Peptides against a protein of PDB entry 5H65. Designs and how they scored, part 11

Target 1, 294 residues: chain A of PDB entry 5H65
Amino acid sequence: QYLERTPLCAILKQKAPQQYRIRAKLRSYKPRRLFQSVKLHCPKCHLLQEVPHEGDLDIIFQDGATKTPDVKLQNTSLYDSKIWTTKNQKGRKVAVHFVKNNGILPLSNECLLLIEGGTLSEICKLSNKFNSVIPVRSGHEDLELLDLSAPFLIQGTIHHYGCKQCSSLRSIQNLNSLVDKTSWIPSSVAEALGIVPLQYVFVMTFTLDDGTGVLEAYLMDSDKFFQIPASEVLMDDDLQKSVDMIMDMFCPPGIKIDAYPWLECFIKSYNVTNGTDNQICYQIFDTTVAEDVI

## One batch from the design tools (peptide)

Design b1_p11_1_s2 (made by RFdiffusion4, then SolubleMPNN; from b1_p11_1, 5 letters changed)
Fold by OpenDDE base, seed 1:
Structure b1_p11_1_s2 (fold): chain B 294 residues (1-294), chain A 11 residues (1-11)
Amino acid sequence: as target 1 above (294 residues)
Amino acid sequence: MKPVLAPPYVP
């Protein structure tokens, strides 16, 4: 799309909704900490959620580990099961179910593991080796997803989450409906299990100043603005450094705004009504950090 | 046309 540049002072006087191209400096942004800017977004109900912390996951998996795997649910046409008993005082049992493709156990890099009773550490170790892991529990008649507060799928270092509000969970045997039982595409797994997958997004507020006016613009983006996937950034130190570097370039610490770079971006205005109060807000859209900056 | 945010090159 083509838009002429509009000064902020003019934008601030106009009614919403409208789209603008602006040239401005990033006076400030929030949140300042990257981990606080990464959220989970539901594409259906649009709820924003915090990414669970390691401590949160530990609790969930510890609770799951107190449950004994049901022997009746082991070794089905869909998966082969192996049981380990830990050497701790409680003798915790861990079940690993290896999902088969047409009755044949696939290679490790194509194999989906269903883990029952594992700790976060154990699950992560297995995900590193077999790539795809689903934390599960024994249901009444079938294995079921452990908890939507935890990842429904772990692939390498990526944790895939589902929306509790929008999901209608189905049992593990519904994975039989998948034609391809080797690639384990997250969206396909989610669909089979009745999960609405959440999307990782960067959520930030930019304070923009072009010398004629100042406005706050909202940023919600998954992978286009920074050209870095929000789904990967929390688990990759180099990506984190890249984002930090970009933000430091846009909003250099310790110097005056007069020395800040000029930035060109698209913003759209929209109305927000709360009771009798009507406010015009702004959102950044269709804007990308230049590749040579990353 | 997609706007691109790019800081100036500083050696």
Scores: peptide ipSAE 0.027, ipTM 0.652, DockQ to the pose 0.027
Fold by OpenDDE base, seed 3:
Structure b1_p11_1_s2 (fold): chain B 294 residues (1-294), chain A 11 residues (1-11)
Amino acid sequence: as target 1 above (294 residues)
Amino acid sequence: MKPVLAPPYVP
C-alpha cells in the first residue's frame, strides 16, 4: 500500500481511525528492559499476560510434586509409564509417560513425555533431551494437564502457554486424535487438549518525534518487527543482544536526539473509550527493522 | 515498499 508521509503535527489533529506513514525519531521507549516487553497474548479474548517467572513455575511444580501418581492410569495404549522414587528425604514419586505412536515408542527426539510429579529442573532437563514434554497430573479417570499457569508444552527451551479464560481442558487421552504422534506441533497439541494457545508478543510504547510533534505509538508484534520471535528471545542470549543493539541504534544512549536516526514506519490511529473519556491512540503496523541493522 | 525502522542509508 502507498501512503504519503504525514507530519506528526497534522496527524495529532485528525480523527481516528486512519493509517499514516511517518518519518520520525525514537525519542524514548518503554519498557526499557527486554524481559518486561515480552508478554503473552490471547488471540481469542485479547488479554495480555505476563510470562511466568521461574519462581512461579517452581511453586506450581512443587505443588504438583506432592501428589502421588495414580497407578491405575499407568501404561495405557497411548503411553508407557516409568515411575521412580527420589532419593531425597521426602521420597517423592515421579512418573514419566512415554507417548507411543501406533503402539510403538518413537525415537527420543520424536517422543513426547508426560511428566507427573517433576520439578522445574527435572522437567527442563528432560525437555532438552527429548524435545517435547507436557506436565501432567492424575485426574479421576485419566491424566490431565497439570496447570495452565505453567506451560502445557515444553519443547527445548520454548515454553508454550494456554489461555485460562478461553481454554476448556480435555484429558490427555485426547492426544489420540492426533494422526502424527512424532512432530508434536504446539497448535495441534493445544487443539487436542482444548487449549487456546497464547502468543508471545513484544509490547512496547514508542515516543516518536519528527520535530513538528510528539506521538506515542504502541507496538505489539510477535516476530515481524524485529524479525526475531518473541517466543525465543528470552531464552537466547544472542537474540537478546540483537534486540538491545537495535534499540540502542534507534535510541542511542548518552547522545542528544538531534543525532538520532530518522525512522520510517506505518502507524494507525484508533479510538479508545475509558469511561467518559475518549482518546485517540496509535499503533505501529506493517513495519520491520531493516536487515542491515542486525 | 513497506516502511522500515532503520538508520539512514550511508553508502
Scores: peptide ipSAE 0.028, ipTM 0.648, DockQ to the pose 0.025
Fold by OpenDDE base, seed 5:
Parts: C-alpha cells; sequence; structure tokens
Structure b1_p11_1_s2 (fold): chain B 294 residues (1-294), chain A 11 residues (1-11)
C-alpha cells in the first residue's frame, strides 16, 4: 500500500482510526531487554502470556514424572512404546511412544515421539535427536496431552504452546486423522488435538520523534518486522545478537538523537476507552527492517 | 509500497 508521509505533529491532532506513513527517529524503546519483549499471543482471544521459563517447565514435568505410564495404553496401531526405568532412587518409569505412519516407523528426522514421565532435560535430549516430541500423560482411555502450561509440541529447540482459554483438548488417538504422519506441522497437530496455538510475538513500545512531535507506537509482530521469528529468538544466541544489533542501529546508545537514523514505517491510530477517558493509541503495521540489516 | 525501517546502508 501507499500513503503520503505525514508529520507527527499533524497525526497527533487527528481523530482515530487512521493509517499513516511516517518518517521518524526511534528516540527510545521498551522493554530494553529482549527476553522481556517476547510474549505468547492467542489469535482468538488475544490474551498475552509470558513464555514459560525453564524453572516453570521443570515443575510441570517433574509433576508429570510422578505418574506411572498405563500399560494398557502402550503399543497401539498408532505408536510403538518403549519403557525405561531410571536407576536413580526413585525408579521412575519413562515411556516413549514412537508414532507410526501407516504402521511403519518413519525416519528419526520425521518421527513424532510421545513422551510420558520424562524430565525437561530428557525431553530436550530426545527433541534434539528426533523431529518432534509431545509431552503426554496416561488418561483414562487414551494418552492425553500433559499440560497446556507446557509445550504441546517440541521441534528441536522450538516450543509450541496452546491457549488454555480457547483450546478444547482431544486425546492422542485423534492424530490418526492426519493423513501424513511424517511432517508433523504444528498447526495440523494443534488442530487434531483441539489446540488453539499461541503465537510468539515481539511486544515493544517505540517512542518516535520526527522533530515536529513525539509519538508512542505499539509493536506486536511475530516474524515480519525483524525478519527473525520470535519463536526462535530465545533459543538462538545469534538471533538475539541480531535483534540487539538492529535496535542499536535504530537507537544507538551513548549518542544524541540528532545522529540517529531516519526510519520510515506505517502506523495506525485507534481509540482506547478507559472509563470516561478516551485515548488515541498507535500501532506499527506492515513494516519490516531492511534486508541488508540482517 | 511497503515502508522499511533501515539504518544507513552498510555494505
Amino acid sequence: as target 1 above (294 residues)
Amino acid sequence: MKPVLAPPYVP
């Protein structure tokens, strides 16, 4: 789309909603720490959630590991089961269910594992060797997803989460509805299991200044703005460095704003009502960092 | 035309 450039001083005087193209400097932004800017967003109910920390997941999986796998749920037409008993003082049982494609085990890089009773460390080790893992527990009649507070799917270092509010969980046998049991697309897995997947998003507030006025604009974006997936950034040091470098280029530390680069972006205004107070807010949209920055 | 946030070009 094309819009004429509008100075911030003019925008600040106009009613919402409207769309604008602006040229401004990034005076400042918040939060300053990258890990604080990455959130989980539900596309359906629009709730924002914090990404669970390792400590949070440890608790969930530790609790799950107190449960013994149900022998009646092992070795179905959908999966082959292997059981390990740990040699520690607890003698914990861990079940790994290897999902089959039309009765045949796929290659490791295409295989889905259902993990029952594993610790976070054990699950992560398996996810590094196999394409996909789902933490599960023994239900009454079938395996079930362990907990929506934990990932419903782990692929490598990527944790896929579901919305507790919007999801209506279905048992593991519903994976049978998937024709292709090798690709394990997160959205397909989510659909089969009744999960509304959460989206990783960068959430930031930009303070923009074009010399005529100052405006705060909200940024919520998954992968288009930085051209870096929010879903991967927390687990990749190089991606983190890239985002930091981009922000340092836009808002260089230790120098005056007069030396900051001019940036062009789209912003849209919208009304927010808080009781009797009506406020106009702004959000960045349809904007990306230049390709040569990456 | 889609706006692009860009710092000064660095080859």
Scores: peptide ipSAE 0.026, ipTM 0.645, DockQ to the pose 0.027
Fold by OpenDDE base, seed 4:
Structure b1_p11_1_s2 (fold): chain B 294 residues (1-294), chain A 11 residues (1-11)
Amino acid sequence: as target 1 above (294 residues)
Amino acid sequence: MKPVLAPPYVP
């Protein structure tokens, strides 16, 4: 639907919910640091959570590495297993399970590895070589996902996370339900394992000023606004640089707002009730940074 | 026409 441009002063006087097209300058934005703007969002319970830091993952995997792989769970119809014993870490045992497709080991670029007892460093090394990695542990009767606080699937540099609130984990043998055991689509893996996958999102607050008024607009977007996937930006310096350049262009440091570029976007208003207080909030929607800016 | 956040077009 085509919306005519509405000045902010008029918008600020109107009841919610409504949709608007605006032309305004980005006076400021929060958070200022990109890594703080990337969150994980559950599409079911709508919880926002922080992306785990390397330190958090180190702890989880270190704890997992204290557990000895169960020999009874090795070499099933689903996977072939290999065990390594470390020389310098008190003889830590690491099990790698290579998932087979119809009884045949796929090529490394299509292979899913189940890693038991691996450190973050070891897991990352393997994920760079193989298509996919799942951190696992020995359960009572089957391999199980290690921890939902860690990625349930690592593909290259992308960490896929699941919602602890909404997920009901199933054992690794449920991967047998997947017809294609080569592509390892994250959503399919998640479904097989009873995981509700979290979505990477950019979460930012824009302070917009058109000279008639000032309002704060919320941005929550995965890949449309910047045309950069939130799932990849934290692991790619070039993508980070691109986002930083875009934001610097919109809100140049050390320059007066009078010289800021005019931006056009869609915003929608909505009501938020907190006890007796009714507040109107605004969210950016259906807006993309122009291609010539990227 | 989707709104686009962009500086003014400079040819």
Scores: peptide ipSAE 0.024, ipTM 0.629, DockQ to the pose 0.025

Design b1_p11_1_s3 (made by RFdiffusion4, then SolubleMPNN; from b1_p11_1, 5 letters changed)
Fold by OpenDDE base, seed 1:
Structure b1_p11_1_s3 (fold): chain B 294 residues (1-294), chain A 11 residues (1-11)
Amino acid sequence: as target 1 above (294 residues)
Amino acid sequence: MKPVKAPPYVP
């Protein structure tokens, strides 16, 4: 069934849940900073959490680097291990485990590295040379994922995170279950290791005004609205600039709302109950920024 | 063109 345009004043009077097509101006939005609008979302428990900051990762990897790799866990059928000792006063040991495909080391672009004892900078450097990296630590009987508060997989500039609540971590040897040990698909890696992968999402609140009424609509979207993946935007200056440009177009700074562009989008209403208080909220869905704007 | 557009939606 085709949705016709409904004025906001009419929507504001209706019960939820319903779906609407609207034409409105973006009076304002929050948060204003892009980095604050990118979150991690669990598809299972639906928790929203912040993307770890570089400083947070530094702490985690620095702590991990204080642990000495267990020699007993080196050079298995799954991986070949190389150990480096840093020249600093502490003599930190870094282990890199090269995952093999059927006992053979794959090409560098297809090779998964397991890094033990590396700093964030070292890990990032290796991820640039070897597309797939997993930060690990020595467990009792096997290598294990270092920490779910850090990426479980780094591919290029993309950090893949897992949900602490929903994941039941399994040891690294479970990667043996993967038939394809060359592509290292994040979802497959996650499944093998018992990780529920988190999804990058844009989370914003839009204040919409069509001249008949004003309402706030929630935006939670991974890659459809801006036609930019939330998973990539934080690591790409050009993508960040594009998002900023789009938002500036919707809300031109220094001019009156009368000059703002009209936006056509879909919103759905839903009920939120907090104790005795019942509130109707709105969420944007199935809406995309026009291609000519990007 | 309009900055934002919605595809035809059929519930």
Scores: peptide ipSAE 0.026, ipTM 0.652, DockQ to the pose 0.029
Fold by OpenDDE base, seed 4:
Structure b1_p11_1_s3 (fold): chain B 294 residues (1-294), chain A 11 residues (1-11)
Amino acid sequence: as target 1 above (294 residues)
Amino acid sequence: MKPVKAPPYVP
């Protein structure tokens, strides 16, 4: 359906739910800091949560490093194991399990590593060299995912997280169900391990003003709006710069709103009820930053 | 300048 442009003053008088095309200026937005706008979203329970900070991960992996790898779980049909003993960290044991494809070790760029007792730094180093890394621990009968508060899968600089509420973790041997043990598609890994993967999303509130009215519109988007994946932006300075440039273009600092560019976007209204309080809210949808800006 | 692009048609 073609949507005609509707002024904000008219929208503000209408009942929800409805869809609109608008032309407005971005008076302001929140949060102002990019790292605060990137969240993890569960597609099932719809929980929004913060992306764990490096410090949070350090604690988790440090705790994991206090646990000794179980020798009986090493060298299975699924993986070959190698153990290291640190010299400078009180003889900490680190186990690396190299997942095999049909009994054969794949090339480094296709290999999944299961890591026991590794620090964040060590894990990150390995993830940069190998295709994929899963932080694990020794369970009773099998290796298990270390902690859903940490990534269940690290591929390069991308950390894949799972929903604690919706996931029912299964042991590592369930990776045997994967026919292709070289590509390690995150969704396939998640499925095999009983994980509901979280989605990286940009979460922002735009204050839009078209001169007839002002409304706040919610933005929750993974990769469409900025044409930049939320999953990659926190680990890429160039992508961060791009987002910052876009936002500065929309809402340039130090100048009056009269000089701001006009934005054309879609918004949808919806009802939010909190007890006796009924509020109409707005969300941006099906909108992309123009190619001449990005 | 049109910094934001939205299609006129909504499927």
Scores: peptide ipSAE 0.029, ipTM 0.652, DockQ to the pose 0.029
Fold by OpenDDE base, seed 5:
Structure b1_p11_1_s3 (fold): chain B 294 residues (1-294), chain A 11 residues (1-11)
Amino acid sequence: as target 1 above (294 residues)
Amino acid sequence: MKPVKAPPYVP
């Protein structure tokens, strides 16, 4: 359906819920720092979580490295296992399990590695050479996911996280249910392991001004708005620069709003109740940065 | 890249 452009002054007087097409300038936005705008969102319980920092992951993997891999869980029909003993003072054992496809080891770019006892640095090095990495630990009867506070799957520089609240973890042997053991699609891996995957999202508040009124609109988007995946931006300097450039274009620093570009986007209104107070809020939807404005 | 674009139609 076509939505006619509505001035902000009219929108501010209307009841929710409604959908609008607007033309406005971005007076300001928050947070100003990109790393603060990237969050993890659960599509099921709708909780927002911070993306774990390197220091957080270091602690988790250090704790995992204190446990010795169980020999009884090595070399199954699902995977071939190799063990390394570090030459450092601790003599730490690291196990890498190479997941097979119908009994055959796939090529490195198609291979899933299960890693026990690895440090963040070691895991990252392996993920750069192999398609997929899952941090695991030895359970009672099978390998298990190490910790949902850490990525359940690492592919290159992308860390895939799961929701602690909504996930019911299953053991690693459940990967046998996957017919294709070469592509390792994150959603398929998550499903096999009982994980509800979290989504990387940009979370921002835009203050919009069209000269008739001022409105705050919420942005929660994974990859459509900037045409940049939120899942990749934190690990790529060029993508970060691109987002910064876009925001600087919309809201140029040191320039008056009169010179700001006009933006055309969709917003939807919705009701929020906080005790006795009813508030109407607004969210941007179905909007992307483009070369031209319609 | 220029400003934000919204599609003309909404489902």
Scores: peptide ipSAE 0.032, ipTM 0.673, DockQ to the pose 0.031
Fold by OpenDDE base, seed 2:
Structure b1_p11_1_s3 (fold): chain B 294 residues (1-294), chain A 11 residues (1-11)
Amino acid sequence: as target 1 above (294 residues)
Amino acid sequence: MKPVKAPPYVP
């Protein structure tokens, strides 16, 4: 639906909910650091959470690495197992389970590895060589996902996370339900394992000024606003630079706002109740950086 | 989906 341009001063006087097209300058934005703007969002419970840091993952995998793989769970119809013993003082055992496709081991670029007892470094090394990696542990009757605080699936440098609140984990043997055991689509893996996958999102607050008024607009977007996936940006220096360049273009540092570019975008208003306070908030929607701007 | 429009940035 076509929306006419509305000045911010008029918007600020209107009740919510409504949709608007605006022309404004980006006076400022927060957070300024890109890594702080990337969050994980649950599409079911709508919780936002931080992307785990390397240190967090180190702890989780270190704990997992203290557990010895159960021999009874090795070499099933679903996977072939190989065991490595580290040369450290503890003689840590690492199990790698190679998931088979119709009883045949796929090529490395199509193979899913289930890693039991691996450190973050070891897991990352394997994920760089193989198509997909799932950190697992020995359960009572089957392999199980290690921990939803860690990725349930690693593909290259991309970590896929699940919602602890909404997921009802199922054992690894449920991967048998997947017809295609070569592509390992994250959503399919998640469904098979009872995981509600989290979505990487950019979460930012834009302060917009059109000379008639100033308002803050919330941005929550996965890959459409910047035309850059939030899921990839943290692991790609070029993508990070691209986002920085876009933001610097919209809100150039050291330059007065009078020289800022005019931006056209869509915002929607909505009511928020915080205790006894009722306020109108604004969110950017259905907006992408123009191709001629990138 | 609509674009954010801005003039070309010149450093």
Scores: peptide ipSAE 0.028, ipTM 0.611, DockQ to the pose 0.028

Design b1_p11_1_s4 (made by RFdiffusion4, then SolubleMPNN; from b1_p11_1, 5 letters changed)
Fold by OpenDDE base, seed 3:
Structure b1_p11_1_s4 (fold): chain B 294 residues (1-294), chain A 11 residues (1-11)
Amino acid sequence: as target 1 above (294 residues)
Amino acid sequence: MKPVEAPPYVP
């Protein structure tokens, strides 16, 4: 359906749900810090979660590193295992399992590593070298995913997370169901292991003002609005700068709103019930940031 | 740079 431009004052008087095309200025937005605007979203149960901090991961991996790899689970048809003892006073044992493709070890950049007893630093180093890493632990009969509070898959600098609520974890041997054991597509890995993957999303609240009215619109988007993946932005300084530049352009600091650019976007209204309190909320949709053409 | 709406038709 074609949407004509509607002034905010008119929108604010209408019942939900409806879709609108608007032209407004971004008076303000929250949160102001980029890190705070990136969340994890479950496509199934729709829960929003915080992206774990480095400190959170350190604790998880440190705990995992206190467990000794089970010798009985080493060197299966699925993977070859390498074990070593660290040089520290405690002599921590670390196991790296190299997943084979049809019984053959693939090239390093195509090889999935299962790491048992590794620290965050060690895991990150391995992921940068071998691309794909899964933190695991020794289960009763098989290797198992270490913890859904940590990434189930690390590829380069990208951490892939799963939903604790919706996932029903399966053992590592279920990776055998993957026909191609070289590409390691996150969704395929997740499916094999019974994981519902979480999606990185930008979550922001925009205060929009067109001179006739003011409303707050919710933004939840993975990669369309900024044309920047939320999954990559936290690990890439250039992408972070780009997002900051965009927001500074829309809402210039130290400048009066009269000089702000006019923005065109779609918003949809929806009803929210909090106990006995009913309110209408708004969400931005089908909107992207584009560079101006000279 | 500016926010650009999708095509005017929305399903």
Scores: peptide ipSAE 0.025, ipTM 0.527, DockQ to the pose 0.029
Fold by OpenDDE base, seed 5:
Structure b1_p11_1_s4 (fold): chain B 294 residues (1-294), chain A 11 residues (1-11)
Amino acid sequence: as target 1 above (294 residues)
Amino acid sequence: MKPVEAPPYVP
């Protein structure tokens, strides 16, 4: 899309909503720490949630591990089950269900595992060797998703989460509705299980200055702005370094703003009402980091 | 950073 460039001083005087193209310097941004800028966003109810920490997941999986897998739910037409008893003091039982495609076990890189009673460490180890893992528990009549506070699907190092508010969970046998039981696309799994998937997003506030005015713009983006998926950045040191390098390029530490690069982007204005106070806010949209700065 | 020269996308 094309919009005429507008100076910030002019934008600040105009009513919302409107769309603008701007050229400005990034005076500052918040939060400064990358891990604080990554959130989970529901596309349906628009709630923002924190990404669960390892400690949060440990608690959930420890609680799940107190439950014994139901023998009646093992070895169905959908999956083959294997049971392990840990040699630790607790003698915990762990069940792994290998989902079949038309009665045949897929290759490891195409296989979905359903795990009961596993610790976070055990689940992560399995997810590194198999394509997909779903933490589950024994329900009354079928296996069920363990907890929406934990990932509903783990693929490698990527944790997929669902919205507690918008999801209406269905039992594991609903995976039978999937024609292809080898690819395990997160959206397809979510749909089959009645889950509204949350999206990883970068959430930041940019303070923009073009010399005519100063404006705060909100950034909420999954993978287009940095050209780095928010879903992967927390688990990849190199991606984290890349984001840090980008931000340091835009807003160099220890350097005066006069030497900062000029950045060009789209922003949109919108109205926010808080009681009797009306405020115009701004959001960055349809913008990506470019190789060269204008 | 630069504007994306494509149709608007919805995150």
Scores: peptide ipSAE 0.033, ipTM 0.531, DockQ to the pose 0.031
Fold by OpenDDE base, seed 2:
Structure b1_p11_1_s4 (fold): chain B 294 residues (1-294), chain A 11 residues (1-11)
Amino acid sequence: as target 1 above (294 residues)
Amino acid sequence: MKPVEAPPYVP
């Protein structure tokens, strides 16, 4: 629906909820650091959580690596298993289960690996060579996902996470329900394993000023605003630079706001109750960085 | 930045 441009001073006087088109300057934004603006969002329970850091993953995989793979769960109709013994003091055993497609091992670029007992470093090395990796552990009757605090699926440098609150995990054998055992689409894998996948999102607060008024607008977007996927930006220096360049263009450091570019966007107002306080908040929606700016 | 235009109507 077409919306006419409304000055911020008028918007600030109106009740919520409403939708507006505005033309304003980006006075400031937060957080300033990109890694702080990338979160994981559950589409079901709507919780926001931090993207796990390498240190967090190290702990999880280190704990998993203390467990010995169960021999009874190796070499099923779904996967072929290989065992490696590390040369460290503990003689750690690592199991890699190669998922078969109709009883045949796929090519490396199409193969899903189930890794049991691997460290983060080892898992990352394998994910760089193979199509997909799932960290797993030996359950009572089947392999199971290791931990939802870690990625349930790693594809290259992309970590796919699931919601602990909304997921009801199923055993690895449920991957048999997938017709295509070569592409390993994250959503399909998640569905098979009872996982509600989390979405990477940019979460930012923009302070917008059009000369008539100032308001803060919330941004939560996965890939449309910057035309850059939030899921990839943390692992790609060029994408990070691109986002930084965009933000520097909108809000150039060391320059007065009078010289800032005018930006057009959609915002919606909504009511928020915090205890006894009722306030109107604003969120950016259906807005993208203009192609001439990128 | 600019608003995303609504996609054209597809019958």
Scores: peptide ipSAE 0.029, ipTM 0.537, DockQ to the pose 0.022
Fold by OpenDDE base, seed 1:
Structure b1_p11_1_s4 (fold): chain B 294 residues (1-294), chain A 11 residues (1-11)
Amino acid sequence: as target 1 above (294 residues)
Amino acid sequence: MKPVEAPPYVP
């Protein structure tokens, strides 16, 4: 679909919903901090929530570490279990369950670890050695996911989260339903465990100005706008720097807006009703920042 | 880096 450029002054007078192509300058944006712009979005209930902070995870895993692994749940057909006792004064027990593929332990790079009683630091260390890790706890009859407020799956530096509202958790033995017990695709793991996976998204508000008018446009995007996955940006300093550089390019600090670059993008209008108040809002869509060819 | 307009996906 081809859209001609429409000035903001004209857009501001029109009813919603409509789609527009615009050419404007980014006067300002919010939030200014990158970590505040990355959220978790449920594709089912559409709830937006904050990405848990390291401190939040520490609390969850520390609480989990106070529980002793149930010996009855160790060494099943699905996994082999090893238990470590820490040398601290509390003698904390950590259980690592190595998920087998058809009764055989896979290679380390293909092995899923279930960790019970581990701290965040211990879990992260293991995830660096074994690409796939699930924090778990002992249930009554089976291992269970530890907590949906923590990642249900850690792969490298990526934390996969599930929606508390939409998920109906199933026990770990449901991983048996997976034909492929080597790749550990997050969506497949989520499905097996009854989890609705959350999506990392950039959430920002852009104030756009083309000299004829000013409007605020909402940005919610996972990986297309910046050409950077929202799922990876928080764990990668270089990616963070790249996003910051892009925003500085669009909205250069310390200079007047007259010197700002002109940006072309698509926006769509939509109606928001709050009681008797009807407001037209705008959202950026199908817009990307081209990578610089170095 | 320049913003690039992607053609709208028309199903």
Scores: peptide ipSAE 0.027, ipTM 0.535, DockQ to the pose 0.030

